# Designs tried in a protein design run: peptides against a protein of PDB entry 7UQJ. Part 84

Target 1, 160 residues: chain A of PDB entry 7UQJ
Amino acid sequence: PELYQNFNITPPRGVLFHGPPGTGKTLMARALAASCSSDERKITFFMRKGADILSKWVGEAERQLRLLFEEAKKHQPSIIFFDEIDGLAPVRSSKQEQIHASIVSTLLALMDGMDNRGQVIVIGATNRPDAVDPALRRPGRFDREFYFPLPDVKARFKIL

## One batch from the design tools (peptide; made by RFdiffusion4, then SolubleMPNN)

Design b2_p13_6_s1 (from b2_p13_6, 6 letters changed)
Fold by OpenDDE base, seed 3:
Structure b2_p13_6_s1 (fold): chain B 160 residues (1-160), chain C 160 residues (1-160), chain D 160 residues (1-160), chain A 13 residues (1-13)
Amino acid sequence: as target 1 above (160 residues)
Amino acid sequence: as target 1 above (160 residues)
Amino acid sequence: as target 1 above (160 residues)
Amino acid sequence: LPKVDVEVEYPPP
């Protein structure tokens, strides 16, 4: 906690973990949640996959996001981890624009609605930071980005 | 950083990462170091394995610890990460007492000698928190403990 | 293997995770095990340190490796993770050749003896891929390599 | 049986 006080740094509302698949983004998010918990202060870790929110909850994705943020706020300190967030918030392409635009707008509003005093951190993980709507990458949202670089060898491990 | 400001919590001088082997303790320590670094403020990350300090520097372990803490203080903000700290500071059992007691005493003194205003954090990682000398787990030392559970399929880690 | 079958990818018999210490190699191996497990299909994760196999089981290392592979095959789908595999299979240097050569030969034979239909994946982690016997890095063994780089300083890791 | 130092079943039982 005060390590971060000593650094006089503003809490990111959101952190974007980006890098090739299988570079440990999800693992890091879990480990962060673990590392921020003390015996006195348990952190609640919420995990969602972007593709799951779109595919499993067609037409309810906005509501599910709201409920997720409300539950995270209720159980703060908490971490919301969006795995494969590019599946949730793709860059606006014409034919799928309307549904994705609505979900992105809801996520933007939810991230904007979190006070900087809230003990809720949002972590988005993506293999393609450029596929995430730039509006999510602005200050007050996913304003910090972490590149998980490839391990050097050209082996296209689709660690799916 | 400010998430921890909002927590109004005193900077731990030391943090104990504990949990099953390969739950990401070392990765988390590195990620924390990287996460606390900005373009303006680089954090120096020092890593030592407990077993290496005992085995490679037999008779010099105390000196190596002192040098490590001095170097960390010189290069602050810094993180000292002791991987497998139970190898460095085992619970005092009768038959191996003398060498371990000296190293533990030195580490205690070094941790006690760090001012709370110092930009040096000590992270100890262990697979067995109960194998770490309880004196190291007291306030002003490794006074915060983070359990790295096995990733349960149930995405609700109540990270204790 | 079937995880890789589901991806229409030939299961590597072995994967080498390499990179600086504490880049999350062990953690990634565990996360892979967890991510590949479903409620219907549990993956058994076996972990061994290379140095432990050599130091704790002097003269029985071959037998211990055989038993490990047999147990992994019995509990498939499974992952065998060798942490610090460079400690198990160092590049053949003259003075320590005989004991290491025998262990390497046994590990080679065990990896070669795994059918591609087996649901056993071997992950070796090392900080020094060049310290691993090249025979282990050939096709049908650790034929895929992943370098875990240090998180670049440019990753604005405000992980609060 | 030689102690499998760490056998971890995923998900944990």
Scores: peptide ipSAE 0.006, ipTM 0.328, DockQ to the pose 0.057
Fold by OpenDDE base, seed 5:
Structure b2_p13_6_s1 (fold): chain B 160 residues (1-160), chain C 160 residues (1-160), chain D 160 residues (1-160), chain A 13 residues (1-13)
Amino acid sequence: as target 1 above (160 residues)
Amino acid sequence: as target 1 above (160 residues)
Amino acid sequence: as target 1 above (160 residues)
Amino acid sequence: LPKVDVEVEYPPP
């Protein structure tokens, strides 16, 4: 009986972690992956960076995204973590905007194509939730948002 | 004039990191140990788990704690990190309570016996600060507490 | 006399945090900034991303770096955190390599130009320490390196 | 506990 089945919670297809830099969004995504896995039920954690999707996968970004989602589906239960998903946002160039639009469109289609029965959770992390395409923030995509407040900096001071 | 000289911070003998699981307590302790280390002055980082003290060191836990503090003193500057220090807390058995009380008493004595001039910092991490013996949380022991907030708890609840 | 005073630790001009993604490098840098600040002595924390230096500051990256270091010097004690400092590494284009080389050269000069008496610490974070220019990893720059190991998650997560 | 005013100065547009 799967963790997600017991909660009768339609697992969010996508969760947006947003908040100031270094609030532990990436750490939390890993910790969630870690916390949700057991010795009996391992979660596969896939991590990509928004900027890497644009820079490393030039001309293959869409294919690499498809492969990532296929691999995540194959290794269910799984988490796909997009760190700095706002890094899919174009730098101010029309050509980069077109490339971005294509990549985002592919991501939208991949998120929409996830059957509700798939044990794949997508987590996006951003410091700039306003820089994330509003289409990604709609129901069935990143429909849940979590603000990562600055940890009260006060607590950390007294250790050193 | 060094950044650290100006802080006039009486180094805590003990620091308690507390907060929900996966908030990076262990990671923080490691990275503090790392960060405080220099090429000229390496900090020795000793890590133990509360549960391991009870399970691996059965009948020798007190001796192993003494040796750990002696070794930490020998390798000054040093950090002793007790991960899951609440794991020194017994599971509900009278015999384990006695063993726990003995181990905690030893830890108290070791923390009290640290000369203020010793460059040994003790960091305890717990998910359950209420399960940590109040005697450990007194001045001269774990007298500084750091709450590691969950990045928005909503993230965990809705994913699970 | 504080732990750190006894350490006579010449604060590193630069510290490289390296390790697998989501090992809390950014969180640690913020925690250190926090930890080193007091009510009496606030540390100013400046954060930049390596990729943003290349992308947002096109044609002004060198000027923005100079301004950043000047501002950090003005707001002493301060930490400059470069998240993803390997993102200063060029994408495979000769023009970007030249821009990168210019930016890296500027960063080198700025790090070298920090008086030993300056209360400015530079922290670079990377997932790929091998992708960081070796010139940045020399004494007087990022001369201290901290490996952020993957938390040994007991549960057999294949982090892919 | 010290208040770090993290003025995140966004670079001005």
Scores: peptide ipSAE 0.000, ipTM 0.230, DockQ to the pose 0.051
Fold by OpenDDE base, seed 4:
Structure b2_p13_6_s1 (fold): chain B 160 residues (1-160), chain C 160 residues (1-160), chain D 160 residues (1-160), chain A 13 residues (1-13)
Amino acid sequence: as target 1 above (160 residues)
Amino acid sequence: as target 1 above (160 residues)
Amino acid sequence: as target 1 above (160 residues)
Amino acid sequence: LPKVDVEVEYPPP
């Protein structure tokens, strides 16, 4: 929020961090949250994992998403970070596909319902940008994408 | 602490982050601290620079290290982050070598004295892992090393 | 460059990251660099430490700064990151003060000489924004400032 | 959210 307000720019509703696992997407989101706070202006950072939204919130995922966005709006300026947001994309089992579709639909509606003046930024992180519903990647949602490459296999082997 | 407890792994007493300057070692340590906290379980993060331990704490460095470890133990689960820990390795001038050796010896003793049940993790960051005293890199101290490569020029070009 | 081009915004010439040590300024700069790249459009990331400009480049610091900006212009879109840019602010010793003043003057001239159409962004990071020459913080230079708080216990409570 | 109390004590007490 503040970063974009200090820029006098309409904050994107959503930013997609994509790239291979362990490229630092989650770290970056946390560092952005940490960096966008000030002594005078604290940012609230909400984190959820896509797989947790599906597995831990079975039957309540839509409600939990709504509560998350309401809480983020109450505590603005805020960042909502969805780690592994591709985890909201189903493995195609028919019954799971409907549940996943409804959760994604809820997330779409929540992102669309964010007022352009709202000091809420949504960051999605994925290892599989192609597994993210194309509807999430449209303008007014995750309309900005940041690629986190593998540091070259040699560099990542040297990280690990 | 929690990360390793959640993994049912004995937390390493020390983790060495090494790699070229600006590879994100300090931020990784902070984000590990951030990621290992939960609503129910806060982690306390202590940061010191190796050069500051030598230059600012002249004559009291050992006492300040002891106080740091005591404070970290009181505020467990905690992370002690030593940035530029190679700054505890002397440039071999005879009188400085003794002072540096005594400080390193104190750090070794403090790391050895951490109870295996203590929820204290020590992270050392260095740009020069070969400048870190080999005694610090032994089992029970900084026994895990994570290389932070420069994203290879190609990977930094690909990250960039 | 690209971040701001993808935003269709005139990129600021300079962005000052300020906040307590280890707040993630350096990593944010790297990840902004990382995030502003795409597979099709690589950003070049240049990093220098303020203290290195003063200590390692004694007598050649101005030339090295010029070469850095030329190299950044050749490899546009590019980010120049000055870590610890307050290290260009002297401790008031008369001879050092002249050397520091000349280096700062060179940096000012290089920032002023950047064409508004140039795909070069300069990021300065400091733990002490008040130690940064006020001339660097003027419009057309580091005209945007981002505070990287310590997530104060209260701000990290409000970040998380 | 997991409240990381990063008490970064700067400077040492």
Scores: peptide ipSAE 0.007, ipTM 0.206, DockQ to the pose 0.051; fails the geometry check

Design b2_p13_6_s1 (from b2_p13_6, 6 letters changed)
Fold by OpenDDE base, seed 2:
Structure b2_p13_6_s1 (fold): chain B 160 residues (1-160), chain C 160 residues (1-160), chain D 160 residues (1-160), chain A 13 residues (1-13)
Amino acid sequence: as target 1 above (160 residues)
Amino acid sequence: as target 1 above (160 residues)
Amino acid sequence: as target 1 above (160 residues)
Amino acid sequence: LPKVDVEVEYPPP
């Protein structure tokens, strides 16, 4: 919020963090949550894994997504972070494709249903941006993409 | 590739990254992929988790491994990164032991079947090098091992 | 051990690492394991994920916990690290609540059954300390809590 | 930096 308010930029409804696993996408989403939260303005951070949405929420995934977005709306300003959002992408098996298609359709509808005035930012993290449904990457959804490059080996040896 | 070409070193078929979880094995495997890729020579990075091979690929794990190695061969130069490769190690239950033994046998055969001229590097990451089948740690397979020590607490306090 | 011996402090039976995902809880638990291990005194590090306890150990989770604590006791000095220990928290479905309640009850009993003379430290990592059963946060269990703040964005840009 | 095409093929479950 503050970062976008200071720049008079309408906060994107969704930001896609893409890049190799371990590049710190999750860590950045969290650092964004922390940097956007001041003592005066706490940001609520909601985290879900794409794989958990499919495996743990069998039959309730759509309802859990709706509840998540409702809770995020109640706790504004908020960030919804989907880790491994490419886990919602259709898997090559037909029966799971329909389930995934329904969940993705629900996520699309929830992102479209967010009033631009809502201080809810959705961050998707993926290792495979090409596996993310192109419909999610359209304007008003995950319309901003941040690539997380690998730190140079030299940068890493300075940390170890 | 380039790093090995510059040193006239035969690239190992397999590199075992071992060390405690969170020591950045995944991040290093990726940094190696990035540092070995130039604008002129993109390296394709394939990542799989050992646990996913067992849990998601029940009955197709061997086929998926074959497909992975074929794809890696098509996209040379490439890195296959197995995260949690110790997840392919036999679990103490007999029925899983046979399945795991078959998958490990397939991985061994695939690593042995890689012509040394292939620009495919296999990186295994484990937290438990002793849980990795000794057959995988033989020459021509995971014949190089890199220990990832924990960053000193002092190094960590400089990051946090 | 050494850190606690030097301070004449009875090592806590359990330490809760809480803070946002990617703050390095796992990395710190491991750094503690490494810093507490000298060449003369190797610490054995046992790692389990809360979600794995529920999903992989269906029907055997209690037995696997018992075995884990027995192995940790055999390999003293040792650290048991539970990653995502909030994964043992009740999921909103009633049938899973009973299973989770039984597993948590077993973990409580195992932590209570550890003789204070055992050089077994239990570290729980969670992103959601409020989702961890308050019974686990009582004296003699996870009686010490460490908050892992997010690194400042500035600190992160120095790493990337 | 060259795009490392990270094909993380999810196997079908």
Scores: peptide ipSAE 0.006, ipTM 0.194, DockQ to the pose 0.090; fails the geometry check

Design b2_p13_6_s2 (from b2_p13_6, 7 letters changed)
Fold by OpenDDE base, seed 3:
Structure b2_p13_6_s2 (fold): chain B 160 residues (1-160), chain C 160 residues (1-160), chain D 160 residues (1-160), chain A 13 residues (1-13)
Amino acid sequence: as target 1 above (160 residues)
Amino acid sequence: as target 1 above (160 residues)
Amino acid sequence: as target 1 above (160 residues)
Amino acid sequence: LEEVDVEVEYPPP
């Protein structure tokens, strides 16, 4: 966060780590959190899985997202890491439950509500960038994308 | 490089990544190199292994280090990543070969000779920070240390 | 291991992680070890470097490999990670020292001697898959290959 | 919220 502020670079509100499972997205996010924390300023690292927010917090997912962003804001500088964000924010389809649409809308609003001067970075990780709602990939949200390329497709089926 | 310049923070001449093997030190260094290069300014990433400089360049290690630093300076902004720097610069002991002492002295001189305004970052990675010569860990050298812990067993369960 | 058992898929005896240096091969191996260990079943992770076995254990490399495989078998489920396996098992040439040929032959025999029902996975990492002896890449050995590409240039620019 | 305390223990001064 501060590193971006001192550059007069608007810190990206959100970074999308995309690429196949296991390509180190989560580990990179943790390592970035570790590397951005100095002695004087520990970065608080918040980690959530998209599937966990949907499955464990049925009916409270929106509230849990709000609480997460509020807590991250209180503990600045901070990183919010959403692992498997495609589980949290699938591409909107007419067949998708209203629940997913509400969660996506809440996440959009929370990312839009982050001040660009805030020391909160949101990292989304997905194995399927095309399964993430395009609205999350717009400027001011996950406007930066990082491809963690596969080992060849044959490789996926053998680690799974 | 620029990130630290815009902070009026003297860019650390050197960063020590330490922690157990395969905690992502090398990947982080590459990700930082990747994450410090913009479309307008590509960061040149130089990678060397400590053991390779000692074993492959016996009698030329000092020269190879000098050439590496010169090349990094020519290709600014740049990162020099020494993987397994404990192999290159072991703790000085009365029993250690004069060759190691010479290489360490050369590396010390090269790090001291880097202008703090230079766009060269040196990253050392080690699994054993205590095996790195304390002279390299002094201000103006590897003066920043990043611990890459093993993801705690609890952290394993949250990535699953 | 269990993931493969539950699929009636014979767990690959060996997996080759290949791709440019610092693409996260080692990190992936650790992350896989981490992700395959549950609370009930910790995976034991053994890590060796190819160059270290050749340089540190001159004349005992074969014995050290045998001990490593025995220890991994005792601590099942386990992962043996060979970093820089191209250093341990270079392509057989008439110019290669008999020492390399013996080590390769030992590693081949050890991989062939692993019971397919064993919960031991061998991961080799290399920056040069073509520098690995083709005999190691045959079925029942490193019969699965995973290419870790460099993160695309576009991905690099967006973490900055 | 298990803070993975990435205790970046800086070495003492």
Scores: peptide ipSAE 0.000, ipTM 0.315, DockQ to the pose 0.084; fails the geometry check
Fold by OpenDDE base, seed 2:
Structure b2_p13_6_s2 (fold): chain B 160 residues (1-160), chain C 160 residues (1-160), chain D 160 residues (1-160), chain A 13 residues (1-13)
Amino acid sequence: as target 1 above (160 residues)
Amino acid sequence: as target 1 above (160 residues)
Amino acid sequence: as target 1 above (160 residues)
Amino acid sequence: LEEVDVEVEYPPP
């Protein structure tokens, strides 16, 4: 949080962490949450896994997303971290199940409905940024993207 | 940077990252520097290791600290990252070598001499926050502290 | 461990992570341990700092290394992570203190004594791969090396 | 699988 005040930068509503698995995306999100919590102003960190929202909350995923955003708003300042967000918000295809389309639409509406003065940051993590619905990557949503490179493991694991 | 603008929080002049080794303190500092660097506004990241300042700069450590802060001021916006800051600024004891006391005093003066309008952030990382001179942990210095928990990977890191 | 089994790859007995300080070597080791831990098969992660083994275990460092490998074998699948392994196993020089030579010899023997069927992976992290005893970098020991580049701060954190 | 809202109270108490 603080670094952005000095730089006169409006914090994104959403940040996309992308890169190969194990590159520290989830850890960075947690460390950012920790790093933004002071004794005076604890940041509440909400973590959800994209695939879990779809698999566990069949028929209620939209309601659960609304509740999550309501809780995050209630516990401001807060971070909502979606791990594996490509599982939650896959690229829109003609074959996209109606269920996925509705969840994506709900998430879009929730991100758009965050007042700019709200102290809720949404972090999405994915291994496949191209598998995330481009509508989420637009300004006012996940408008900031952080690439987590593999440490250049040009050490050819020549799995020989 | 941006999180703090939304929170109307004046960025600390100094941030203490503390927690077990390998919890990503140095990586976070680098990631923060990277995340705060835009194409328009590159943050210059200065990294120093506390023990190196004491061991390599015997008799010149104070001058090197001054030069570091001058360079950081010249290359604003900038981050000064002190890794293992407990090695640079150990707790003041009656048995503290005069050399350590002078370096701590110099660091205190340099942190106090940073204008609040300066775009220089000082990050100290330590595994031992209690081994850092309490004078550095006062308001206007390392007044914000971030604990890097072990990822509660129930992998019992039995640090034996 | 599981990554290598799933890929029909014999896991290396040892992996050397090398690169500049704060490039996430320790973090990657932890993230690998976490990512390889399933609910069914938790990986036990053992962390030791090379300099701590020498400084804290004066006269018992060899015994402590043996105990560490025994514990790791007992808690298979496991990862032993040596942070700053150059501090534990410096390059053999004619001026190498006998103490360092004995510890290196013990570590060599422990790595050689790991049965290929053992689910113990040893990860060494160093900022100075050239400061690690070449005997440790031979096949059957730290036979795989991973370079951790500085995060190319050209990772366009286009914080839009 | 209880969604443990890991309310990372930071700093931990």
Scores: peptide ipSAE 0.000, ipTM 0.276, DockQ to the pose 0.057; fails the geometry check
Fold by OpenDDE base, seed 4:
Structure b2_p13_6_s2 (fold): chain B 160 residues (1-160), chain C 160 residues (1-160), chain D 160 residues (1-160), chain A 13 residues (1-13)
Amino acid sequence: as target 1 above (160 residues)
Amino acid sequence: as target 1 above (160 residues)
Amino acid sequence: as target 1 above (160 residues)
Amino acid sequence: LEEVDVEVEYPPP
């Protein structure tokens, strides 16, 4: 947030962290949130798991997304971290329930409705970027992607 | 693994990583797996997400758990990492679906059936240790618990 | 690296991760390295522990630092992660061994010698930012600092 | 608490 302000750069609205499970996407998002927080300027970190929004809030997921973005805006600078965003916004298929389509549409609208001057960053984490609706991966939404490769476990931990 | 052998200490069968979401539980488990791997002695790291075992393997979750433990034993030294183990083994309630009870029972039996000489470590990660069946948190199962606190988000990470 | 190029931003030469032990500094550095790597554009991540450079390479630490920076430049985009950089570059005291002074001087020169267009990022991690030579914390070197606070340490790591 | 130094090269070799 402040980094982008100091450079007069429009902060990315959305950043997609993708890569194999347990590559530290969630940890990175938290550490980024922590990192951007100062004693004087706390970043409010909102974390939601994609699947939990669907499962807990059947029929209210859209409302919960709206509330989340409103709260994030109210407590800006803020990071909204969607862990496993593929669970919230899967690729639209002809067989996909209307509920998923509505949630995706709501998330798209919320991301599009973020003012470029807003101090709200959305981070989506997924293990499967191809399972995320391509509409979310477009400019003005999750237009930046960070790949988290497996630390190739062949990494010689020279434990000295 | 080798550390415990050198000290003639029975390696913990199960370690519960608990703490708020995105505190690095999954990443620590991977780092531990990687750290214990040498060129000469590779630790096989098996990772499963608790909720995925339920969702992908409706009616086969018990079989998949058995297969996972068999594979881990076959490829020992091994780490089985259950991310979000609360999704796999929620607290038993009188209203709990019989499916969850069977999965928990299978996991309990698999952990109890691990010979103390086996080079298989089970790591469970949860955001909610109180949502995990207390039977899993008993000696001989997840008898070690590591709390992963939130990095106090007051941390000024100066990301330049 | 690429992020900075796309925005015509001079990438920071050095980022200091600081905070109490076990706050995930090393983990974050790895996750950043991972995150910046794609299938198409691999970031080469070099990790060294500060104390190891001193202990392993008595009289060659300067040469090893030079080689490390040369390799990082050769394999750019690259991240050089110095874990426990306070072990490599302690605060200069009148009683400090000439060896430490030479190593610090070499590291300073290497960081100063990085072309602003180079795709090499240096990440230093320390538990004690005040134990790091202030010369390293100046603009053009570790000019960004990330504080990693203790997660509320009431986490009883019962390492049984 | 033995500090275990872990060197990890990325991309892994």
Scores: peptide ipSAE 0.000, ipTM 0.320, DockQ to the pose 0.166; fails the geometry check

Design b2_p13_6_s2 (from b2_p13_6, 7 letters changed)
Fold by OpenDDE base, seed 5:
Structure b2_p13_6_s2 (fold): chain B 160 residues (1-160), chain C 160 residues (1-160), chain D 160 residues (1-160), chain A 13 residues (1-13)
Amino acid sequence: as target 1 above (160 residues)
Amino acid sequence: as target 1 above (160 residues)
Amino acid sequence: as target 1 above (160 residues)
Amino acid sequence: LEEVDVEVEYPPP
């Protein structure tokens, strides 16, 4: 019986980690992947950065996203972590906005196309949840949000 | 006057990093070692795992601990990082308890024998601070404790 | 006499955190800021992303960098953390390359202009140290480098 | 979608 089955929780298709930078969103996603992986059941952790999707995958971003989701499905249980998913957000150029809109649309379609039976979780991390396309924050996509508060800087002082 | 000079902090002989797995304890220790090292003053980072002390050093664990502390003192400034220091804790066998008690006693003696003039910091990491021998958690040993919280366990349960 | 005084470590002007993504570089920078700050001596932590410098500060990036360094100096002791400093690297457009080169040149000048007497540390984080301009990696700039290794996934399984 | 404001008091470093 699988980790997800034991919780009777329909695994969220998408989880948004948001909060101030360096609150451990990326670390948490990795820690989740690690904690959910056992010797018997390894979770495959896929990581991409929002800005890398725009820059490295120029002209192939959609194809690379499709391949990522296919690979994640093939290696399920898996986590796809999009660090800085707000980095999919357009830099203020109309052409970049179109490219962004296309990439976001592809991501939406990929998240929507993930059958609930797949053991693929998508985690998006952002420092700016309001900079994430609201369409990504809808049910069936990033429909769970986790705020990562700043560790109170004051608390940090007393321990050293 | 440098950032570091203003803290008047007697260097802890030992620091215990505790908290759930994947909270970045090991990563923190490495990065502390890193951050404190300069081109002019490299901190030597020694890493051992608690379980490795019991398994790899069977019959020589005490000697290897002594050598480790001697080497750390020789290469000061240095950090000794014991990852999974609770892995020094016995697995439920009386013979392992005796071996463990001996190793812990050696570690206690080594930490106590560190003159305050030595630039050797010992960092222990554990997921189970209560599984760490209370004698290690006393002043002059691991007398500073750092909790590494899980980013919300509830969030984990709802996501999983 | 404090740990850090005993270290006689001239605080690095710049520290480069590099390593695979989600190895906690950002978390570390924050943890360092917090660890180095006390109730009596708060370290002001400034954070910027490399991509944000290019996108949010279009046409003002140089001015905003200058303001950032001035503010950091005003609020010393302080840490300036550039997350994804490789995101200052150009996306393949000649116009962006010129803007990038200008921003990098400004950053170089700002790092060079930091008197050793200032309690301002600059931390750059990257997943791709080779994508960081070699000029930034020279002495007096990011002259200290810290590799954040991937925790071996196998090691994570044995640790959990 | 409970925004769990996780007040994680991250302990001080």
Scores: peptide ipSAE 0.000, ipTM 0.233, DockQ to the pose 0.060; fails the geometry check

